# Designs tried in a protein design run: peptides against a protein of PDB entry 8OXM. Part 352

Target 1, 371 residues: chain A of PDB entry 8OXM
Amino acid sequence: FKAEFRLAGGVNLPKIIDCVGSDGKERRQLVKGRDDLRQDAVMQQVFQMCNTLLQRNTETRKRKLTICTYKVVPLSQRSGVLEWCTGTVPIGEFLVNNEDGAHKRYRPNDFSAFQCQKKMMEVQKKSFEEKYEVFMDVCQNFQPVFRYFCMEKFLDPAIWFEKRLAYTRSVATSSIVGYILGLGDRHVQNILINEQSAELVHIDLGVAFEQGKILPTPETVPFRLTRDIVDGMGITGVEGVFRRCCEKTMEVMRNSQETLLTIVEVLLYDPLFDWTMNPLKALYLQQRPEDETELHPTLNADDQECKRNLSDIDQSFNKVAERVLMRLQEKLKGVEEGTVLSVGGQVNLLIQQAIDPKNLSRLFPGWKAWV

## One batch from the design tools (peptide; made by RFdiffusion4, then SolubleMPNN)

Design b2_p30_4_s3 (from b2_p30_4, 19 letters changed)
Fold by OpenDDE base, seed 4:
Structure b2_p30_4_s3 (fold): chain B 371 residues (1-371), chain A 30 residues (1-30)
Amino acid sequence: as target 1 above (371 residues)
Amino acid sequence: DEEEKKREEEEKKKELEEEFARKKIEELLS
């Protein structure tokens, strides 16, 4: 390990440490000191299984559909080493960094990211109608710019085209796999883009199995498909390559129902895998910027495990696990809103839900649904 | 009809349980 470290952005201030391997190669490592990396590690294993299913199918293999994975080595309940994806940047950093974000560079007359956030925070406790109106005003004055990522990174037109396709395929695969696993909306800092491959890497998988629906501000989208995410696909948007890749991914997931149910069942009942939502986790995920100061390290999570009266918690846990399995089974059958949909119908519904400004306006403002 | 009504009742029950869990989280956070 080198003695020097860099802070990565984000609430947990993860440390990027350069390591020299026994092979003499330098590798960047992300050391997270406050996250339960067990959940990330488990979800990476599930993604590897999904990738195996996608590689077995000719149509998904031909399209090279994969969810990008990273190595996670949990060291404790709250610490671990992540393989830092060298040459990745958070999409939020590229888009809305304070100094030189793409929105500021390409749209200098639009609202600042801070103005957008402020406007949406002001209406956070307001009606859905008021949220929608303010969200539409924000969207009008904050136009998408993520198309410029591939244009900046890939100057050769043929390379640019292939990278934009790789991005679109990555979004499609991660969206459908993310929906099946109930990852919900993803904070813009928790989606990395690879500057060489244009593929997405999802990190910080602390919300899974639709546990985002039980947050104080519940999730209202099946996955992140915001305007900038769509803009990165180029002029076709959600049509053509994206839709077809979603459909082919969903087809593989639905045809793998038994395997996916078995995997998820084992994970849901694994006593070492805490996937449930708790108040502290909910606070952490939807914390207001003003409250950042007083999270004293004295939240001994260790003491809360001990006081849980085992019997009432086991019954509540089992009921939540059963509900998650039932909902997963519904998704894998194409049951949406009590109706059995075709793969194309289900994918269409999910895309419409994910891009609906009414749904986006209801999301937690901290997750920046206008980006 | 009866199976659809039962599904709707189970969905409403799930929604009520999610809303209850959400409210309890909000109460514990406030």
Scores: peptide ipSAE 0.000, ipTM 0.233, DockQ to the pose 0.038
Fold by OpenDDE base, seed 1:
Structure b2_p30_4_s3 (fold): chain B 371 residues (1-371), chain A 30 residues (1-30)
Amino acid sequence: as target 1 above (371 residues)
Amino acid sequence: DEEEKKREEEEKKKELEEEFARKKIEELLS
């Protein structure tokens, strides 16, 4: 281990440590010191399984539909080593977090990311109508620029086109699998893009099985399909390649219902896999900038009192697990809002839900739904 | 000493359960 660490951008200030392996190769490792990397490890296993299903199907294999996975080595409940995805950047870093972020470079007269966040924070406690109006004003004055990622990285037009297709396929695969697994909206720092492949890597999988819907500000989208995510697909947006890749991914998932249910059941009842939303995790995920000062985690609160009501906790846990399995079964049957949909109908509904400005305006402002 | 030993036993139990879950998943995919 080198004594030098770099801070990766993001709220959790993950430490990038350069490690020399026994093979003499330097490997970057992300050390997360507060997140349960077991959840990430388990979700990576589920993604590997989804990849196996996608590789068995000829149509998804021909389209190279895969979810990018990374190696997770959990060291403890609160620490682990992530293989840092070398040659990846958070989409949020490329778009808004750098002084030279793409929004500043390509749209210097638009609102700053800070101005957008401030405006949306000011309406956080207001009506849905007021949130929608302010969100539309923010969106009008903060135009998407993510198309420029592939244009900057891939100067050859033929390579640029192939990489834009790889990006679009990666978004489609991760969106549909993410919906099936209930990952919900993904913070812009938790989506990495590979600078060589243009494929996405989803990290920090601490919200799964629709637990984002029970947050203080509930999730209103099935996956992240914000304006910049769509802009990266180019002129066709969600139409054509994206839609077809979503449909083919959903078809494979629905046809693999029994396998997916059995696997998720094993994981939901794994006593090591804490997928449940707890109040502390909910507060942490939706911390207000004003609340950052007082949450010194006095991590010393006795774990002893939580042990007493094990029977009520187990019954509540089992009821939550059963509801998750039922909802997963519904998704895999194409049951949306009590109606059985075709693959095309289900994918269309999900896309419309994900791009609806009314749904986006209701998201937690910290997740930057205008990006 | 006893609390540290109890933590090590809980961690070791956790590693065994994760390995068991992993094997069971591999068996379901084979």
Scores: peptide ipSAE 0.000, ipTM 0.273, DockQ to the pose 0.025
Fold by OpenDDE base, seed 2:
Structure b2_p30_4_s3 (fold): chain B 371 residues (1-371), chain A 30 residues (1-30)
Amino acid sequence: as target 1 above (371 residues)
Amino acid sequence: DEEEKKREEEEKKKELEEEFARKKIEELLS
């Protein structure tokens, strides 16, 4: 380990440490000091499996459909080393950084990110109608700018086009895989973009198997497909490449039903993999202070030993695990709202749900659904 | 013949998916 560390931005002040491997190669390591990296490690292995399924299919392989993965070395329940992807930036840092964010640079007359957040926080406890009206006002005065990411990073038009295509494919693959696995908490700081590949890297994978739906403010979208996410795809938006990549990813997932069910079943019953939502975790996820001031309160993970009286919790756990498996099986059969859909029908429904401003307006303000 | 070859390719694909799942589960549990 080098004696020098850099602070990565963001709430947990992760330390970037340069390590020299036994091979003499320098590797940047992100030391997260407070996150349970076991969840991330397990989900990275599931993503690697999904990538293998996608590589085996000729149509998804030709399209280079992959979810980006990183190495996670959990050191403890409270500490681990992440492979820091050099040249990744949180999409939130690019878009809504207070000093030099793309919204401020390209849309200086729009609402600030802070003004948008404040307006949505003021209505967070109000009716769905009031949330929708304020969300529409925020959206009108906060126009998407994420198209400029690829334009800033890739000056050559041919490279720019290829990278925009790589971005669109990455969004599609991660959206469908994320939906199948029920991945939640997809806020703008939990999604990184690679400045060289234009591919997305999903981090903080602790909300899985639709556990985001049991949050005090439930998640109402299957994945992040907000206006900036769509703007990064360019003028076609969700049509054409994105839709086709979603359909081809969903086709592979549905055709791999038995494999996916078997793996998820093993993971759900792994005593080392705490995928369940607990009240403290729910509080942590939805008590984000208005200021992204770096001190997330240490929920003492020792208070997570709130006495799970084993017997009644095991029965509740087993029922939740069974429900998760049943819902996964439904998704993989194309069962949505009690109806069996084609791959195209299912993907269309998911896209419509993800872009619906009524669903987006109901999200927790810290999810930043207007971005 | 072509449908049977397609079925054998789908079964081989399933076996390869199951074998991969088993191997990944073993890698997960090790």
Scores: peptide ipSAE 0.000, ipTM 0.242, DockQ to the pose 0.013
Fold by OpenDDE base, seed 3:
Structure b2_p30_4_s3 (fold): chain B 371 residues (1-371), chain A 30 residues (1-30)
Amino acid sequence: as target 1 above (371 residues)
Amino acid sequence: DEEEKKREEEEKKKELEEEFARKKIEELLS
């Protein structure tokens, strides 16, 4: 390990450290200091399984539909080393960096990222109608620019086109698999983009199995399909390649129902995998900048080893796990709002839910639904 | 010390549980 570290930003001040491997290669590592990296490790295994299912199917294999995975080394319940994906950048750093973000470079007369955040924070406790009106004003004065990522990185038109297709396929695959697994907390710092492949890497996988819906501000979208995410697909947006890749991914997931249910059942009852939302985690995920001063969490909450003694499986936990499995089974059958949908109908509903400005306006301001 | 032996036994138990989980995933993927 080198003695020098960089801060990646965020509340836990994750440290980027440089490690020299036994092969003499330097590798960047992200050290998270308070996050349960076991959740990330488990979800990476689930993504590897989903990738295996996608590689077995000829149509998804031909489209190279995969979820990018990374190596997780948990060091403790609250610390570990993530293999830092070399050549990745958070989409939020590219889009809304304070000094040289793409919005500032390409749209200098639009609202700043800070002005957008401030406006949405001012209405955070207001009605859904007031949130929607302010969100629409923010969106009108903060136009998408993510198309420029591929244009800046890939100057050759044929390479540019291929990389934009790789991006669109990556968004489609991760969106559908993320929906099936109920993956939440998809803010712009939890999604990295590879500068060489244009594929997305999803990090911080601690909100799974729709536990984002029980946050103090519930998550109202199935995945991140915001205006910048769509703009990166180019002129066709959510139509054509994205929709077809979502449908083919959903088809493979639905046809793999038994395998997916069996694996998720094992994970839900794994005493080492704490997927349940707790009040402290909810407060952490939706912490307000104003609350940073008073909540010094004496997160010296004891090492209560919640040794969930295998004997006293709280009837409440079992009921929540059963509900998660039932909802997963419904998704894999195409049951949405009590109606059985075709793959195309289900994918269409999910796209409409994800792009609906009424759903987006209700999200926690820290999620940055206008980006 | 007895506390250090307990920690080594708990770490070995976790390694065995992870190896078992990996093998089960490999068997389900075969």
Scores: peptide ipSAE 0.000, ipTM 0.246, DockQ to the pose 0.021

Design b2_p30_4_s4 (from b2_p30_4, 21 letters changed)
Fold by OpenDDE base, seed 4:
Structure b2_p30_4_s4 (fold): chain B 371 residues (1-371), chain A 30 residues (1-30)
Amino acid sequence: as target 1 above (371 residues)
Amino acid sequence: EEEKEKAEREKKIEEERKKFAEARYKELLE
C-alpha cells in the first residue's frame, strides 16, 4: 500500500488508497469506513447472476447488456475495501460540482444547483401540488446538460456514437435490474460513469427490495431516470435503444423468475444480510445537510450482535420478507397496479413513472431529482 | 375509477408506512 491516500467526497469520507498488487500492478482501492459493505457485496453477487442470465440470452448478449460490477471485500460490518472504479466519476460531480460542474459551464444563466436544492427544500413539507409547481420552475430554469459528458470525452464522432449507445444500454440494464431488485431512486453521487466506456457503475447499495418506499420521504420512481440521465442518451431520449434494451432486459428477468425468486429468497433470509430499513439508516439517507455534524458520536462501537430477539421482531421480519417476495413475484409476472402487463407495457409504465415530474417532485430534495 | 384505486393504494401504502414508522418509533424509545 502507498502511504498516501486521497479522500473521496461524501459524508463517510472514503479513503482512496493506491496499492501495488503482487503482480506489480497498481490498483486503486476505496476504503469505506462506517458503511456495511456486506450489502454492496451481496448486491454485486446478485448483479453478477443477473449478468449471467443476460449473457445466456442471445438478444441481450448481442446488445452487450450488463450491469457494471465492482469487487467488494467486506472487512467488518462497518469497514471494507472496494475496488475503486478507476477512471470513473460520480455523475453528480460532473453535473453539479460547485466550481466546474457541467450545468455551470454550459448553462451559466440557469439556477445554481444550490438554488434548486434550496427551492425544493423550502417545499419539502408542503403539498404535492406545491412541490410539483416548484419542481417545474426548477426544471425550467435548470436545463439538462449530461449530453456534454460524451461530447467532452469522445471527440471522434464514431467513438462518440458508440459510447452514447454504451451509456444508453448501461442505463437500460441497470434501470430494469435495479427495478427488479428494488434499488429505487439513486443519489447522483451513487452513480458513477466510466470515462472510457461511458457505462454506469452503481455504488452504495444500501437501499434494496423497495425499502426506499418506507423512507420518511418515500421514493416514487422505480429507478433514476431524471432529465440529465435521459439527456446523456442524446436526441432519442428514452425512445429507441433505451426502450428496446429495457424490454430485452425485462424479458430475461421475467423468463428467469424462478431463479431470481430463489436467489432473493436466500438473501432475504440470510442472517448476515441486513437488507431491512432501520430508522437510523432512514435518517442517514434523508438527513438534512445542517444536521450532519451532531449524530456522529453516539453510534457506540459496541458489537452488540443484534441478536434479533427471536420473538416479535422475527415475525415482523418474516412478514416483510414475504411481502418483498410477493412483490418481486408480481414484478416478474408483469403485475403492475393489479394488472398483468406485457413486457412492453410494463417497461412503458416504468419509464413513464420514472420520468413523471409529479413523481420526481415528490422525491427527497437531497437526491436532486432535477439533475 | 383508476384514480380512486390509485388513491386507495397510496392511502394503504401510507397507512403501512405509518404503522412501520410507529413501530420504529417504539424501538427507538426502548
Scores: peptide ipSAE 0.000, ipTM 0.245, DockQ to the pose 0.035
Fold by OpenDDE base, seed 3:
Structure b2_p30_4_s4 (fold): chain B 371 residues (1-371), chain A 30 residues (1-30)
Amino acid sequence: as target 1 above (371 residues)
Amino acid sequence: EEEKEKAEREKKIEEERKKFAEARYKELLE
């Protein structure tokens, strides 16, 4: 290990450590403290299985539909080493970095990222109507710029076009698989973009199985399909390539129902995989600036090994696990709001829910729904 | 019949758990 570390930013101050492998190669490793990296490791395995299903289907294989995965070495419940995805950047760093972010560079007369955050925080405890009005004002004065990512990185027009397609396919695949798995907490720091492939890497996979819906501010979107995410697809937006890739991914997921249910059932009852939302995790994910002062790190969570003795699985846990499996089965059957939808109908509903400014305006301000 | 189907499902779950554990162990050794 090198003696030097970099801070990747964020509340947990994750340490980027340069490690020399036995092969003499330097590998950047992200050491996250206090995050349960076992959740990330388990979800990476699920993504690998989804990738296997997508590679077996001729149509999804021809489209190269994959979720980018990374190696996770969990060291403890609160420590582990993420293989830092070399050549990736958080989309939030590219878009809304205070010094050189793309919004500041391409839209210097728009609201700053700080002004947008402040306006949305001021209405955080207000009505949905007031949140919607302020969100629309923020959106009008903070126009999308993510199209410039591929334009900056890929100067050759043919390469640029190919990379924009790779991006669009990556968004589609991760959005549909993320929806099926109920993946939440998709804020702009939890989504990386590969500077060479233009593919997305989803990190911090601790909010799964729709547990984002039971947060103090519930998640109201199935995946991140915000204005900048759409702008990165170019002039077609959510139409054409994105929609078709979502439909083909959803078709493979629905046709793999038994496999996906079996996998998720194994995971829900894995005593080493704590997927349930707890009050401390909920508070951590939706910390208010006012709450930062009182959270002394008396996270003396005793290492009560919650040895969830397999014998004393509280009837409450079993009921939650059963509900998650039932909801997963509904999604895989195309059951939305009590109606059976076609693949195209289901994908259309999910896209409409994800882009609805009423849903976006209700999200926690830290999610940055205007980006 | 239902008990046999449940036992076959439990066996299939345990076999998949074992494959996951073996895959995790292999990935830790590479």
Scores: peptide ipSAE 0.016, ipTM 0.360, DockQ to the pose 0.020
Fold by OpenDDE base, seed 2:
Structure b2_p30_4_s4 (fold): chain B 371 residues (1-371), chain A 30 residues (1-30)
Amino acid sequence: as target 1 above (371 residues)
Amino acid sequence: EEEKEKAEREKKIEEERKKFAEARYKELLE
């Protein structure tokens, strides 16, 4: 280990540590000190299996459809070493950094990221109509700028075009795989972009199997397809490459139903893989400024007071696991809202749900749906 | 029949758990 560390930013102030391996290679390591990295490790393996399925199919292989993975070494329930994806940046840091964020640089007269967040927090407890109106006002005064990421990083036009395609393919693959697995908590700090490949790296995989829908403010979108995410695709937006890559990914997922069900069933009944949403985790993910003072002592209190009777926990767990498997089977059959859809119909519904400003306006303000 | 299908599913789950554990172990050693 080098004596020096860097802060990666974010609420948990993760430490970047440079390590020299026994092979003499320097490896950057992200040390997370509070997150259960076992969840990330398990989900990385699921992503690798999805990548294997995508590589077996000629159409998805030809399109280079992959979800980016990283090495996770869990050291304890609360600590582990993430392979720091060298040359990645959180999309939130590029877009909405207070000092030199792309929104501030390219749109200096728009609302600040802080003003947008404040406006959405003020209406957090209000009606869905009031949330929608304020969200539309925020969106009008906070225009997307993520197209400039590829323009800043890739000055050669041919390289720029290829990287924009790589980005679009990465968004499509991760969106569909993430939807199938019910991946939540896709805020702008949990999505990294590789500065060399323009591919996305999803981190903090603790909200899976649609457990984001049981949060105090439920998740209302299948994946992150916000205005900046779409702006990074360029002028075609969600049409053309993105849609086709979603359809081809969904086709492979649906054709792999038995494999995916078997994998998820293994994981749901793994006693070492805590995928369930608990009240403390829910409070941590959706902390209000008012709640910050009370949670600091209770996160150190022993897991003892959730003495739900073990029998009632097991019965509730089994019912939730069964429901997750049923919903996964429905998704893999193309069953949405009680209707069997084609791959194109299902992908279209998911895109419409993800871009709907009514759904986006209902998200927790910390998710930053206007970005 | 349902018990056989359940037992065959459990066996397939256990085989995929083993493959998953072996893949994980290989990745930890590399």
Scores: peptide ipSAE 0.008, ipTM 0.355, DockQ to the pose 0.020
Fold by OpenDDE base, seed 5:
Parts: C-alpha cells; structure tokens; sequence
Structure b2_p30_4_s4 (fold): chain B 371 residues (1-371), chain A 30 residues (1-30)
C-alpha cells in the first residue's frame, strides 16, 4: 500500500488507495467504508455471467458487447475493496463539475448545473405538468456536450471514431442488461467512463430488481439514456449502432431465459443477499442536499441482524421475490404492459420510455435527468 | 433534406473536433 490516499467525489467520500499486488503490479483500489458491497459483489458476478452469454453468441462477440466489471472484495457488511479502474472518471464530474465541467466550458451562456438543479428542486412537490414545463425550460437552456469527451481524449480521427463506437456499444449493453436486472439509481456519479477505452463502468448496484419503482419518488425510466448520454454517441444518436447493439443484447438475454431465471432465483432466496428496498435506504438515496447537513452520522445502522423470523415477514418476502421472478420472466419473453413484443419492438419501447421528457421530468432531482 | 441536415451536422462536428485537436495541440506545445 502507498502511504497516500485520494478521496473520490461523492457523499460517502470513498478512499482511493494504490496497492502493489503479489504480481508486482500497481492497482488502484477504492475503499468504501460505509456501503454494503455485498450487493455490488453479487451483481458483478451476474454481469460476468451476462458477459459469458454475450461472448458465446457470434453477433455479440463480433461487436465486443460486454459490461465492464470490477473486482469487489467485501471485507465486512459495511466495508470492502473495489478494484478501481485506473483512468475512469464519473460522467457527472466531467459534465457538471462546478469549476471546469464540460457544460461550463462549451456552453458558458447556458444555465449552470446549480441553476438547473435548483429549478427542478423548486417543482419537486408540484404537479407532473409543472415538472414537465420546468424540465423542458431547463433542457432548452442546458444543451448536451458529452460529444466533447471523445473529442478531447482522442485527437486522431480513426481512434476517435473507434472509441465513440466502443462508448455506444457499452451504453447499449449496460442499458439492456441493466433493464433485465432492474438496475436503478443510475445517477451521473454511479456511472464512470474509462478515459482510455471510452467504456462505461456502472458502480453502486444497490438498487436492483426494479426496487427503484418503490422509492418515494419512483423511477420512471428503464435505464439512463439522457441527452448527454445520447450526445456521446454522435450524430446518429440512438439510431443505428446503439439500437442494433441493444437488439443483439436483448436477443441473447431472451435466448438465455432459463439460465438467467435460475441464477436470479438462487440470488433472491440467498439469505446473505439483501436486495429488498428498506425505508432507511430509500431515505438515504433520495435525501435532499439541504437535509445532509443536519443528519449527523449517528444512525449507526445497528447490526439488526433481522434474523428473518419464520412468520409474516417471510411470507411478504416470498411474495416480493415471486413477483420479481415473474417480472423477469415477462421481460425475457418480451411481455410489456400485457403485450408480447418482438426484440425490436421491446427495444424500441424501452428507448422511447428512457428518452421521454415526461418520464425524465418525474425523476428525483438528484438523478439529474437534464444531464 | 434530412440527408443534407445530417451532412451539415457531420461537417459541424468535424470542424468542432478539428478546433479541439488544434487547441489541445497548442496546450501540449506550450
């Protein structure tokens, strides 16, 4: 271990440490000191399985469709070591850093990230119509700039084009697999971009199996496909490479239904894998920045080993687990809103849901749907 | 019309990319 550590951005202030492995290689490690990394570790194993399925199919293998994974070593219920991808940055840090964010650099006359957040917080308790109107005003005065990431990092035209394709493929693969697994909380700090590969790394996998829909402000999109995410794909946006990569990923997932259901069933009934949304976690995820100052860290989440006592709690858990499995089976059959869709029809519906400004305007302001 | 608008957008992106490349080459030479 090196004697120096860096703080990664974010509420939990994770520590980045440099480690020398027994192989003599330097590796950066992210040490989370308060987060339950068990869920991240389990979801990384599911991503590795999805990658194995994608590598078996000729069409997805030829396109190099993979989800970027990182090694998670849980040390305790509240501590673990993440193998940090050296040369990754949160997309939020690149886009909306207060000092030198891409929006400020390329669009200095647009609203600041703070002004956008303030406007959306002011309407948080308002009607859906008022939220939509303010969201459209914010979007008009906060134009996407994420195209500039690849333009800044890759000066050579051929490399730039290849990296933009790698980015687009990474967004497509992670979006479809994330939808199948019901991943939530895809805010701009939970998505990293690799500065060398242009691939996305999804972190903080604590909202899975559509548990984001039961948050106080329910999630209304299947994945993050906001204007900056689309702008990073270049001129074709969601059309062409992205759509085709989504369809090929969805085809592999649907053709792997039995394997996916079996693995998710084992995980849902694992007593060590807490995937259920609890009220404390829901409050934490949707806490207001203004409320962060008063909540002293004195919520010792006591080790309530909620020993699953065999009674009414177990019946409620089993009903939720069964509902998750049924919904996963529906997704893998292409059942959306009681209708069976083709792969192309299902992918089209998901893209339309993810880019709909009515759905985006209803998200929690901390998700930053205008970015 | 859509093909022309697409070609104009591609040209504008390529001009912006070229300006970025030139700006970063200046920063590397200073």
Amino acid sequence: as target 1 above (371 residues)
Amino acid sequence: EEEKEKAEREKKIEEERKKFAEARYKELLE
Scores: peptide ipSAE 0.019, ipTM 0.357, DockQ to the pose 0.010

